# Designs tried in a protein design run: peptides against a protein of PDB entry 3PUK. Part 207

Target 1, 227 residues: chain A of PDB entry 3PUK
Amino acid sequence: ERGLKSVVWRKIKTAVFDDCRKEGEWKIMLLDEFTTKLLSSCCKMTDLLEEGITVIENIYKNREPVRQMKALYFISPTPKSVDCFLRDFGSKSEKKYKAAYIYFTDFCPDSLFNKIKASCSKSIRRCKEINISFIPQESQVYTLDVPDAFYYCYSPDPSNASRKEVVMEAMAEQIVTVCATLDENPGVRYKSKPLDNASKLAQLVEKKLEDYYKIDEKGLIKGKTQS

## One batch from the design tools (peptide; made by RFdiffusion4, then SolubleMPNN)

Design b2_p26_5_s4 (from b2_p26_5, 8 letters changed)
Fold by OpenDDE base, seed 2:
Structure b2_p26_5_s4 (fold): chain B 227 residues (1-227), chain A 26 residues (1-26)
Amino acid sequence: as target 1 above (227 residues)
Amino acid sequence: KEEEEKAEKEWKELEELREKRKEVEK
């Protein structure tokens, strides 16, 4: 299959499944709300089985321990998801799984990173940030995971100005993750609207793209590219 | 014990990567 869905799947396959794959080994995969939607949009359960996943579990749900199996956490770096992870591994006597492989869909904040380090670093065999924070809908269409984006961006109420900036920042960040996934540095284009939100967003995207292409996902200095 | 050593190595590498990223972003 061609298009954005296939690109996203290829990214997940190489960055997550191939990275932690061991011959003959099965893992339990833990998903949160976002990654459930993400995987549902670009793969089938049969695809996951082929990648060595025996079962998928919702990280938010109460789960019985399977102490003999390793767990693959494909989750967003949010307090909610991290707290659920910590409940699984935070106690030495109550570890739910043998070990953890953690793959975050975005950069993990220092606060959460330090919290994980302090409580369960010894249980973590892999931890990576793969930067996929969008849902592919069509070959050239994707949905950003920014709650209430429409409401705040198009609100004429000045009281929402601060929230609007936060939303635009989040949108810009996710657009950059799309570009990173596609390995493209596009020329940003926009149409002006009365509220000039498109112009502001474009500026944020340009700035973030510049910052991103200073260093690649592997920690190497990367030059700018053109799409 | 071997698994813990692997975990420690992984964590150290991750920290180094994160620090490098921060330096570039400054």
Scores: peptide ipSAE 0.273, ipTM 0.814, DockQ to the pose 0.550
Fold by OpenDDE base, seed 3:
Structure b2_p26_5_s4 (fold): chain B 227 residues (1-227), chain A 26 residues (1-26)
Amino acid sequence: as target 1 above (227 residues)
Amino acid sequence: KEEEEKAEKEWKELEELREKRKEVEK
């Protein structure tokens, strides 16, 4: 299963990052809903840093201009994502970034393609259509519904520290909910990350699990299981 | 100006690739 994630990452690395890499150049990467899930499933922020990405941003959100930086859009060819891109570059006087590199996860329909061409083609230095429409999943993996988790957890901006803590708290809560639903009390295992996200999250989960199983709905204390 | 030329070249190449793909998919 780790093999599949590695394969997907290798594909993205080759098709996207290696394709637009310039020595000494950093880019802002814009992601949509699908690509956020995709990247979060197969890479870490450290991996993105190695590929020349300084920060990731949600394409759907209003963002402050960073006019000196080039932007890498890794997005799905949907009206919503394309419209967000067009808002970034549609006005010559109000471009959010220096230039755009666009990589679509699938074939871009003519309607959207023509719309891009007509409005901001001069701002686009690269535009490729790759074919990645699936998210690699491991067995026994659950997706948590925590908005912006990927963005805040891997944000290098210290101003997001408080938001990161809130996100981790929410994630921990959901993990406990999953464990409760499955009637499992797992021994928490984690791999240390440079930002210590895994350690912090693990501590939160452990604490919450202890609290939950101390006062079980049935009044029983369950032992920890190792996985 | 150089950047615009690069952009134009990029779009031309992309259009060619798209047309080729459409032909294969038909």
Scores: peptide ipSAE 0.278, ipTM 0.822, DockQ to the pose 0.067
Fold by OpenDDE base, seed 4:
Order: sequence, then structure tokens, then C-alpha cells
Structure b2_p26_5_s4 (fold): chain B 227 residues (1-227), chain A 26 residues (1-26)
Amino acid sequence: as target 1 above (227 residues)
Amino acid sequence: KEEEEKAEKEWKELEELREKRKEVEK
């Protein structure tokens, strides 16, 4: 499993980051739903920083323009993702970034390709279609549905501190919900990360678990289980 | 501008690549 993640990361590094890398240049990276999951599965924010990415943004969300920086779009060739890109660079709108590098995870259909060409080809410095359409999944007992966690929890930008807190709160709440559903009181374990986010999350989970089981409607004292 | 010229070349290259790929898939 670790091997598969490493292979996927190596593919992305070679096909995307090495392909557009310029010495001393930082880029904003735009991700969609699929590529968010993909990168989350095989890398950390520190890895992205090493590749010249200063911040990652969700392509589906409204974003403030950063006109002096180039943008790296790593997205799937879907109408939704392409439409969001076109809003950033389309001839009918003001450009949000200096220029675009686009890497599609698969073959881009002619309809979408032609649409991009017709509207914003002059803004695109690089466009490649790579073949990486699967997510290396490790066997996980539980999957949390907090898609923004990757963006905020791994962001080195202190301006995201408030958002990070909200995300962590949501994650903690979901974990407690899972525990309640499965009738389990897990011992919380974590690995240290550069931003110590895992520790913060663990503390939140522990607090919420304590609160939940103290109020246990069944009056049962449950022992900690290791998962 | 030089940047636009580079972009145009990039698109031409991509189009050629796409056509070649289609031929191989047939």
C-alpha cells in the first residue's frame, strides 16, 4: 500500500511538478474533488511546498485574485472543473492569475478541449493530459467526509487558522458520531505532523468523546478500545 | 507577446499529440 502511494506520487511529481517547475517560482495550485482526494492520499503539504506550491485552492470555490502569481491547475477533464477554470481565465472575465498551467488527469474530450482553446488559450502556458485516474487507497476503518480538511489543515498560511479550527471541529464531531454509531470508545493515537494538527485534532476528539460518554444515556462506562 | 506565442506553440503541440493518440487507439 505504501508502495502504491509512492508510485502515484512519483508519477505526479514527474508528470506535473517537474514538467512545469521553474527555479525560484511559486505557484498557486487549484484542485478539484478528484485531485484533492488523489493528492491527499499520497502526499503532504510539505511535499507540495518542496515542489513550489505556496497554497492549494479548491477550484469550485470563489477565490480572490492573485494576479502576480501563476496557477497550476491539476484537475479532471469534467465540465464542472473546466467551467470553473474558464471563469478564472475566460475572455469574458478578469483573469484571477498571471497565467495557467493545466494538467488533466485523463483524456480531455474534444468538446471541452475546444471550449478552452476558443476562450483562453493565450493564458495557458502548459497543458498536458496525464493518465492518473485512480486513488491509492489504504485500508482505513473509517473515512471522514470533510473535503476541505486537506486545504486548511495542511495549509501553512496563518490566515487560515480560523478555518482550520472549524474544519477540525467538524472532523472531531464526525469521529464522535462514528464512535457512537459503532458503540466504541477508541483510544486516540496520532502521528506528529509539522503543523501539529494531528495533536490538536486528537485533543478535540478526546474532549468530545469524554463529553459524549459522560452523558451516556445508558449509564454504561465503556472502556477504551484501540483501533 | 512572447508569452502568447509560447502558448500558441503549446496548443499546437498538444493538438498534434492528441491526434497521434487517436490514431493509435484506432
Scores: peptide ipSAE 0.260, ipTM 0.814, DockQ to the pose 0.107
Fold by OpenDDE base, seed 5:
Structure b2_p26_5_s4 (fold): chain B 227 residues (1-227), chain A 26 residues (1-26)
Amino acid sequence: as target 1 above (227 residues)
Amino acid sequence: KEEEEKAEKEWKELEELREKRKEVEK
């Protein structure tokens, strides 16, 4: 039941907490809506304490400055989350924390990246893009974070075709990140669904998987594994 | 000053990484 949860936690521990760990140092961790759900699904508060997190805060809420402490931002690369971060560090005189460590759950678009660089680069000690854009439910079950996925995928209205394409691309990308996290290159299987959405999604996933494993950090092209 | 230098180094490394990734994707 918790196989995928354990994998996700291990990934976060290695990629985020171990990466910025300093002996004797405590950090405040800022989470957004997605990462709150993500961490809640795969760890306990006691686990976070063991990793040097003293307090977790919601990035969307108004918060009192704690200028003597460094902040760990584990957030999605969205305009909303980035804007909240910029409010914390956009002004030198009004910095809420001593410094920032930023870990994005996915690739950060150039537009957002450049915006951060232009406004508060001097406050950032670490910035990484981590490929964790899904929420584990069961050992082999996960939830995709794609807004209105059901509505747009199953909409009979042709005017939503463009939006449907965007949703399908986002879903495919997230599925690839799941595979990457599990270090698997599965043979894609699907059940037929209305409007043939399953086959379209499968095709997108296959294409993106090929691209990912071709250009991954290991430089390896992995063969398809049994799923 | 030292902290700012560290931050600058971090950004430089990040930018280089992003550029390398873009080149590989081409």
Scores: peptide ipSAE 0.267, ipTM 0.814, DockQ to the pose 0.420

Design b2_p26_6_s1 (from b2_p26_6, 11 letters changed)
Fold by OpenDDE base, seed 4:
Structure b2_p26_6_s1 (fold): chain B 227 residues (1-227), chain A 26 residues (1-26)
Amino acid sequence: as target 1 above (227 residues)
Amino acid sequence: SEKEIEERKKLLKEMKELEEEAKKLE
């Protein structure tokens, strides 16, 4: 069994597919760059068919309207992905799909959320955040979707310091989503490096974990786990 | 930050409300 992949798939199945599944109903699923990679890493097309998905389409591409079918948007809460969604439903007379189920991979900023509410609320049947912002590779291995992370984290150029901080912040956020997905409150461990990146990242993760559990809807404070 | 936490709490509340409204439409 592929440990982490199976966990991720199980979470997606429960949080997304089981949530919007209707007997006898097929949906078109819209993916962005991240969710394409995510699903590709943890499931097959046959799995999606079993969950009532007929076809997968890239949200960034021009698509023909299928007005009789509902659409499942599994996307990141980015301006680009949200704008694509808004284009699909922005016109009352020319909606691409019958209705939308939206599942964000992370917390949606208020600005984007408000924009969606203002323009497309009547077309939305679901709008949820499921907090999965990582790609499972192996049973206990995952990758983060942070562009140029390696370059900036290991750059000796002081001019990249600000960008390095942004990258590390993004990495920390995604690590927290891993912990949330695994339902773990880990004791953060790291190896010291000359640039002290691991230590800095660990501190960011710890801080964000604390914040996450403070806002956890379940209100459960967990002890440190061995992860 | 505390501000960020409060903002996220607000967002979660709004999301739940939206979901409830959406559910009523089906």
Scores: peptide ipSAE 0.030, ipTM 0.601, DockQ to the pose 0.711
Fold by OpenDDE base, seed 3:
Structure b2_p26_6_s1 (fold): chain B 227 residues (1-227), chain A 26 residues (1-26)
Amino acid sequence: as target 1 above (227 residues)
Amino acid sequence: SEKEIEERKKLLKEMKELEEEAKKLE
């Protein structure tokens, strides 16, 4: 099997760069906190140059307009990242770039999608979800990007119960994106612990895997690939 | 849930429609 980093890079190359690439055209790429870490984990700046990216910019920072260049937004579907995008294109007279290609790392909520469509649809040349919400570390190791996961999962405070559920849902979703990236539908197993966190997470992952493959990109239902 | 699946299907349809409109503007 190929290393996880190479698989992730191949997916990004195919789903993002090859999708919007035009010969002889350079783009500015806008990244958020997550996608900065993601790309740093699986490629080099020289790789991005080969894909037609001239410079990378942080979407959260104030930037000078480059009105003659198209922008590639590779961002997470969060209110913060979307709001920054909308600031770049929300005003007809103050567009930062010539046009936008948007690639979300995960499912974009309807509310955010509708907000984008209503405000700057004419500036968008592409909008796609690619379902990559994890960081590859080693050939078979990845890191989840779930803020305060440890704090809420192990908090003894009952007032954090609702937030704990949200965190577990986010973790389960990211695990499913790993499986999707690797084109695998695993039988979920977990290590028994004093707390029911592992069991709960396993149940969430199994449910989400079933739902994902029922409505996957190919419209196919896949069986379990491993136990 | 079935509701979440339906919402996802709806969003995917809207995304495809947006892409089609974007192609017309090229």
Scores: peptide ipSAE 0.091, ipTM 0.674, DockQ to the pose 0.700
Fold by OpenDDE base, seed 2:
Structure b2_p26_6_s1 (fold): chain B 227 residues (1-227), chain A 26 residues (1-26)
Amino acid sequence: as target 1 above (227 residues)
Amino acid sequence: SEKEIEERKKLLKEMKELEEEAKKLE
């Protein structure tokens, strides 16, 4: 299949499954709300089986231990998802799985990372950010997963200004992940009417793109891509 | 910002160190 879905799948396959693959080893995969939607949009269960995933579990649910199996956590870097992980491997509780491979869909805040490191470092075999925070809908169409984005961006209530800023940052980050997935550094184009949200978002995207490529694992410095 | 870049570089380094420690435990 051609298009954005295939690109997303290829990214996940390379960044997650190939990264932690061991010959003959099966893993349990833990997903949150976003990654469930993400994988559902770009792969089938048979694809996951081929990648060595035997069972998919919801990280938010109370799950029975499978202590002989390693777990692959493909999750968002949120307090909720991290807290669920910590319950699985926390020092005060019996470990649910043999070990953990963690792949975050986006930048993990230092506070969350430090919390994980302090509590569960011995159980973690891999911890990586893969920068994919969008849902492919069609060949060249995607949606952003930012809760209440529409509400806060278009709210006339000044009391929502702080939340609006957070939402704008999250949206900008997700757009950058799309660009990274497509290996593009585009010149940002926008329509600002009737509000200035698009202009502000564009500025945030440009800034984040610059930062992303400066600190890329490959040390890439890419110029503007015509797209 | 430059500060944000440095913080992210630090995080990536720490993540790599964590992974190396984990490999020693295998």
Scores: peptide ipSAE 0.039, ipTM 0.612, DockQ to the pose 0.802
Fold by OpenDDE base, seed 1:
Structure b2_p26_6_s1 (fold): chain B 227 residues (1-227), chain A 26 residues (1-26)
Amino acid sequence: as target 1 above (227 residues)
Amino acid sequence: SEKEIEERKKLLKEMKELEEEAKKLE
């Protein structure tokens, strides 16, 4: 019904930009590899300007301080992205920006959150999870960002079994974020293959969907929807 | 898992607390 790109953009606009927007205030936005791809897939620079973003910067790069401006971090909850954030605010004398608004694309591990809290709490004005971990391609098409997924899923080497499970878990998590974004709880359908990867993925998705809706802040247990 | 659910609830609570503290600084 709705183009996936427009749905994703609308969610980001509401959950991120509208959440931290102040009239007349411009922010610098920091992106990582995933969020760069995500925003590129669903918006233009002109759209970001309309949302009060003056410039976008790569969080992984060395950047000149702009101490008079607040920064919007739209990043994945990874050690790499968090470490880059900590470098921006870890020293009182070397803060790159006035303050930080942090929006994670997924569940932030407690260890990473505690690390942020311990070192940079005074610089943070907002910290929120928005649950968007997929890239929209078309109205009904999206891609998953899981490194080496093909290699590990199709590897006949038993030594890769643990890696395969991690990959499958990551894929399942990203599928759940799509469902959450679309406000859907689909009945999972799959076609079995000799390696049974489809069945395993389906089971993981179903389990994660159940968990997601169980802990939904709205307290609503949604029935299965058709997709 | 139940463990993951509890961890998520804890994190969300801590995030809300952090946000409330941040509002006091502005």
Scores: peptide ipSAE 0.089, ipTM 0.671, DockQ to the pose 0.737

Design b2_p26_6_s2 (from b2_p26_6, 9 letters changed)
Fold by OpenDDE base, seed 2:
Structure b2_p26_6_s2 (fold): chain B 227 residues (1-227), chain A 26 residues (1-26)
Amino acid sequence: as target 1 above (227 residues)
Amino acid sequence: SEEEIEKRKKLLKEMKELEEKAKELE
């Protein structure tokens, strides 16, 4: 399949499953709301079994310990998901799993990373950002997972201005992850009417694209590509 | 911004160090 879904799956397979694969080892995978939707959009349960995942669990739910198995956390870098992880491996509680591999879908803030490092460093075998923060819908269609994005972007209430900025930043970051997944550095195109949101978003995307490629794992600096 | 870039580089370095430490504990 040549669609966006196959590209996303290939990225996850390479960046997550191949990265932590050990011969003959099975893992429990922990997902949050976003990554549940993401995986559901681009793979089947049989695909996950082939990648050495025996059970999928929701990170937000109370779960019984499986102390003999390692856990693969594929989660968003949010306080909620991180707090759930910390409950599984925190110093004040018995570990639910043998060890953890953590893959964040996006940039993890320093505050969250430091919190993890301080509390659970001995339990973590891998911690990586993979930069996939979008849901593929069709071959060339994706959706962004930004809570209340529509509400805040189109709100006439000036009291929402600060929240609107946060939402715009999150949207821009997710668009950059699409470009990264597709290995593209496009010239940003937009329609600005009736609001200037699209123009602002375009500027944010361009800035973030520049930053992303400048500091990627390969130290790659890409010029703008035609898309 | 340059500050954001440096901050991210620092974070990536720390993540790498964490991973190396974890390997030593195995």
Scores: peptide ipSAE 0.028, ipTM 0.564, DockQ to the pose 0.826
Fold by OpenDDE base, seed 3:
Structure b2_p26_6_s2 (fold): chain B 227 residues (1-227), chain A 26 residues (1-26)
Amino acid sequence: as target 1 above (227 residues)
Amino acid sequence: SEEEIEKRKKLLKEMKELEEKAKELE
């Protein structure tokens, strides 16, 4: 019943916790809105404690300095989350924590990356991008993190057509990320409706899957799998 | 703080015990 949740947790454990884990070392973990939902969906507090996390803090809130402890930032690559990080480390005299490990849930734009590099490079021990931009709900059900997806996809206003396309592209990209996480290349199925939204999304997903699996990490082409 | 870390380790142990008990009841 929790197959997808287990896979997502395993991915986070390997990509984030195992990557920065040191024996006997405890860290404070900073989360944003998305990563709070993500971790809440696939793990318990006991799981985080086992991974060397002593406390979880919201990156958007004012926090007391804990200068003797290192911080693990598991955040989305957004201006808001990055700005909060920069406030923690932007001043040499007012560092909130001893050092930072940063893990982004998606590709970090060059503008944000350069801003971090310019301000906090000496405080950063690790900076990595991991591709987890979805929230597992059930064994085979997930929620995409695409803002205003419902509004733009079902808007009758023709002025939103361009934005609808951008939303569809973002949804397709996140679906491909799910497939990559599960190591699957599924056949795409959709329910036909009067609107072409489902068909368009299916076509985008198929195209992106084909592009993604043209060259995998080992240079191999994967065939379609059943889903 | 180190004291807080120890408290959390204790809490972890207690929570694991509770989880094991819960599984035994299922």
Scores: peptide ipSAE 0.018, ipTM 0.344, DockQ to the pose 0.014
Fold by OpenDDE base, seed 1:
Structure b2_p26_6_s2 (fold): chain B 227 residues (1-227), chain A 26 residues (1-26)
Amino acid sequence: as target 1 above (227 residues)
Amino acid sequence: SEEEIEKRKKLLKEMKELEEKAKELE
């Protein structure tokens, strides 16, 4: 019943917690809106304690410095989350934590990465992309975190066409992260609707899947799997 | 796109380099 949740948790445990774990070391974990929902969907606070997390904090809030502890940032690669991170480490005198481990849920744009590199590279111990940008619900059910998706996808106003494309692109990217998490390259199926949104989304997913597996470090182009 | 693929590869390489430098500072 919770197959997808278990897979997501296992991936986070391996890619994030096991990657930065040090014996006897506790970390503060910083979350944004998306990663708060993600972790809440697939783990409990007791699970995080077992992984060496003493406290979870919201990255958007003002926080008291804990300069003797390292911080684990599990965040989306957005300007808002990155700016909050930079506030924590941007000034030598105002560093909130001893060091930072950064794990992005998706591809980090070069502009954001360069901004981080230029400002606080000496404070960073890890910086990785783990490609988890969806919320697991059940064994094979998930939701996407795309703001205003319903409004723009179903808007009859032609002026919203550009925004609709951006939303569909974001949805397609999140679907690809699900496939990557499950190690699958599915044949995309859809039900046709009057607005042809399903067909367009399917095409975007297929294209992005192809691109993802071309980039795969293993160099393995996987054939289409039945799903 | 091919351009996006190359950008992603470059970014991942830079991330690894930062991690290596960080290990030297520990």
Scores: peptide ipSAE 0.029, ipTM 0.515, DockQ to the pose 0.758
Fold by OpenDDE base, seed 4:
Structure b2_p26_6_s2 (fold): chain B 227 residues (1-227), chain A 26 residues (1-26)
Amino acid sequence: as target 1 above (227 residues)
Amino acid sequence: SEEEIEKRKKLLKEMKELEEKAKELE
């Protein structure tokens, strides 16, 4: 069994597909760059068919309207992805799909959320955040979707310090989503490096974990787990 | 930060409200 992949798939199945599934109804699923990679890592097209998805389309591409079908948007909460969604439903007369189910992979900024509410609220049947911002590779291995992370984290150039901080922040956020997905509050472990990146990242993760569990809807404070 | 936490709480509340409204439309 593919440990982490199966966990991720199970979460997506429960949080997304089971949430919007209707007997006999087929949907078009819209993916962005990240969610394409995510689903490709943890499921097959046959799995998606079983969940009532007829076709997968890239949200960034021009698409022909299928006005009789509902669309499932599984996307990151980015301006680019949100703008593509808004283009699909922004015109009352030229909606690409019958209705939308939106599932964000992370917390959606208020600005983007408000923009969606203002323009497309009547077309939306669901809008949820499921907090999956990582790619499972193996049973206990995952990768983070942070562009140029390696370059900036290991750059000896002081001019990259600000960018390094931004990258580390993004990495920490994604690690927290892993913990949330696994329902774990880990004791963070790291190996010291000359640049002390691991230590700094660990501190960021710990801080963000604390914040996450404070806002957890279940209100459950968990002890440290072995992860 | 505490401010970020409160912001996220507010967002979650708004999303729940939106979902409830969406259910009513079905």
Scores: peptide ipSAE 0.023, ipTM 0.487, DockQ to the pose 0.749

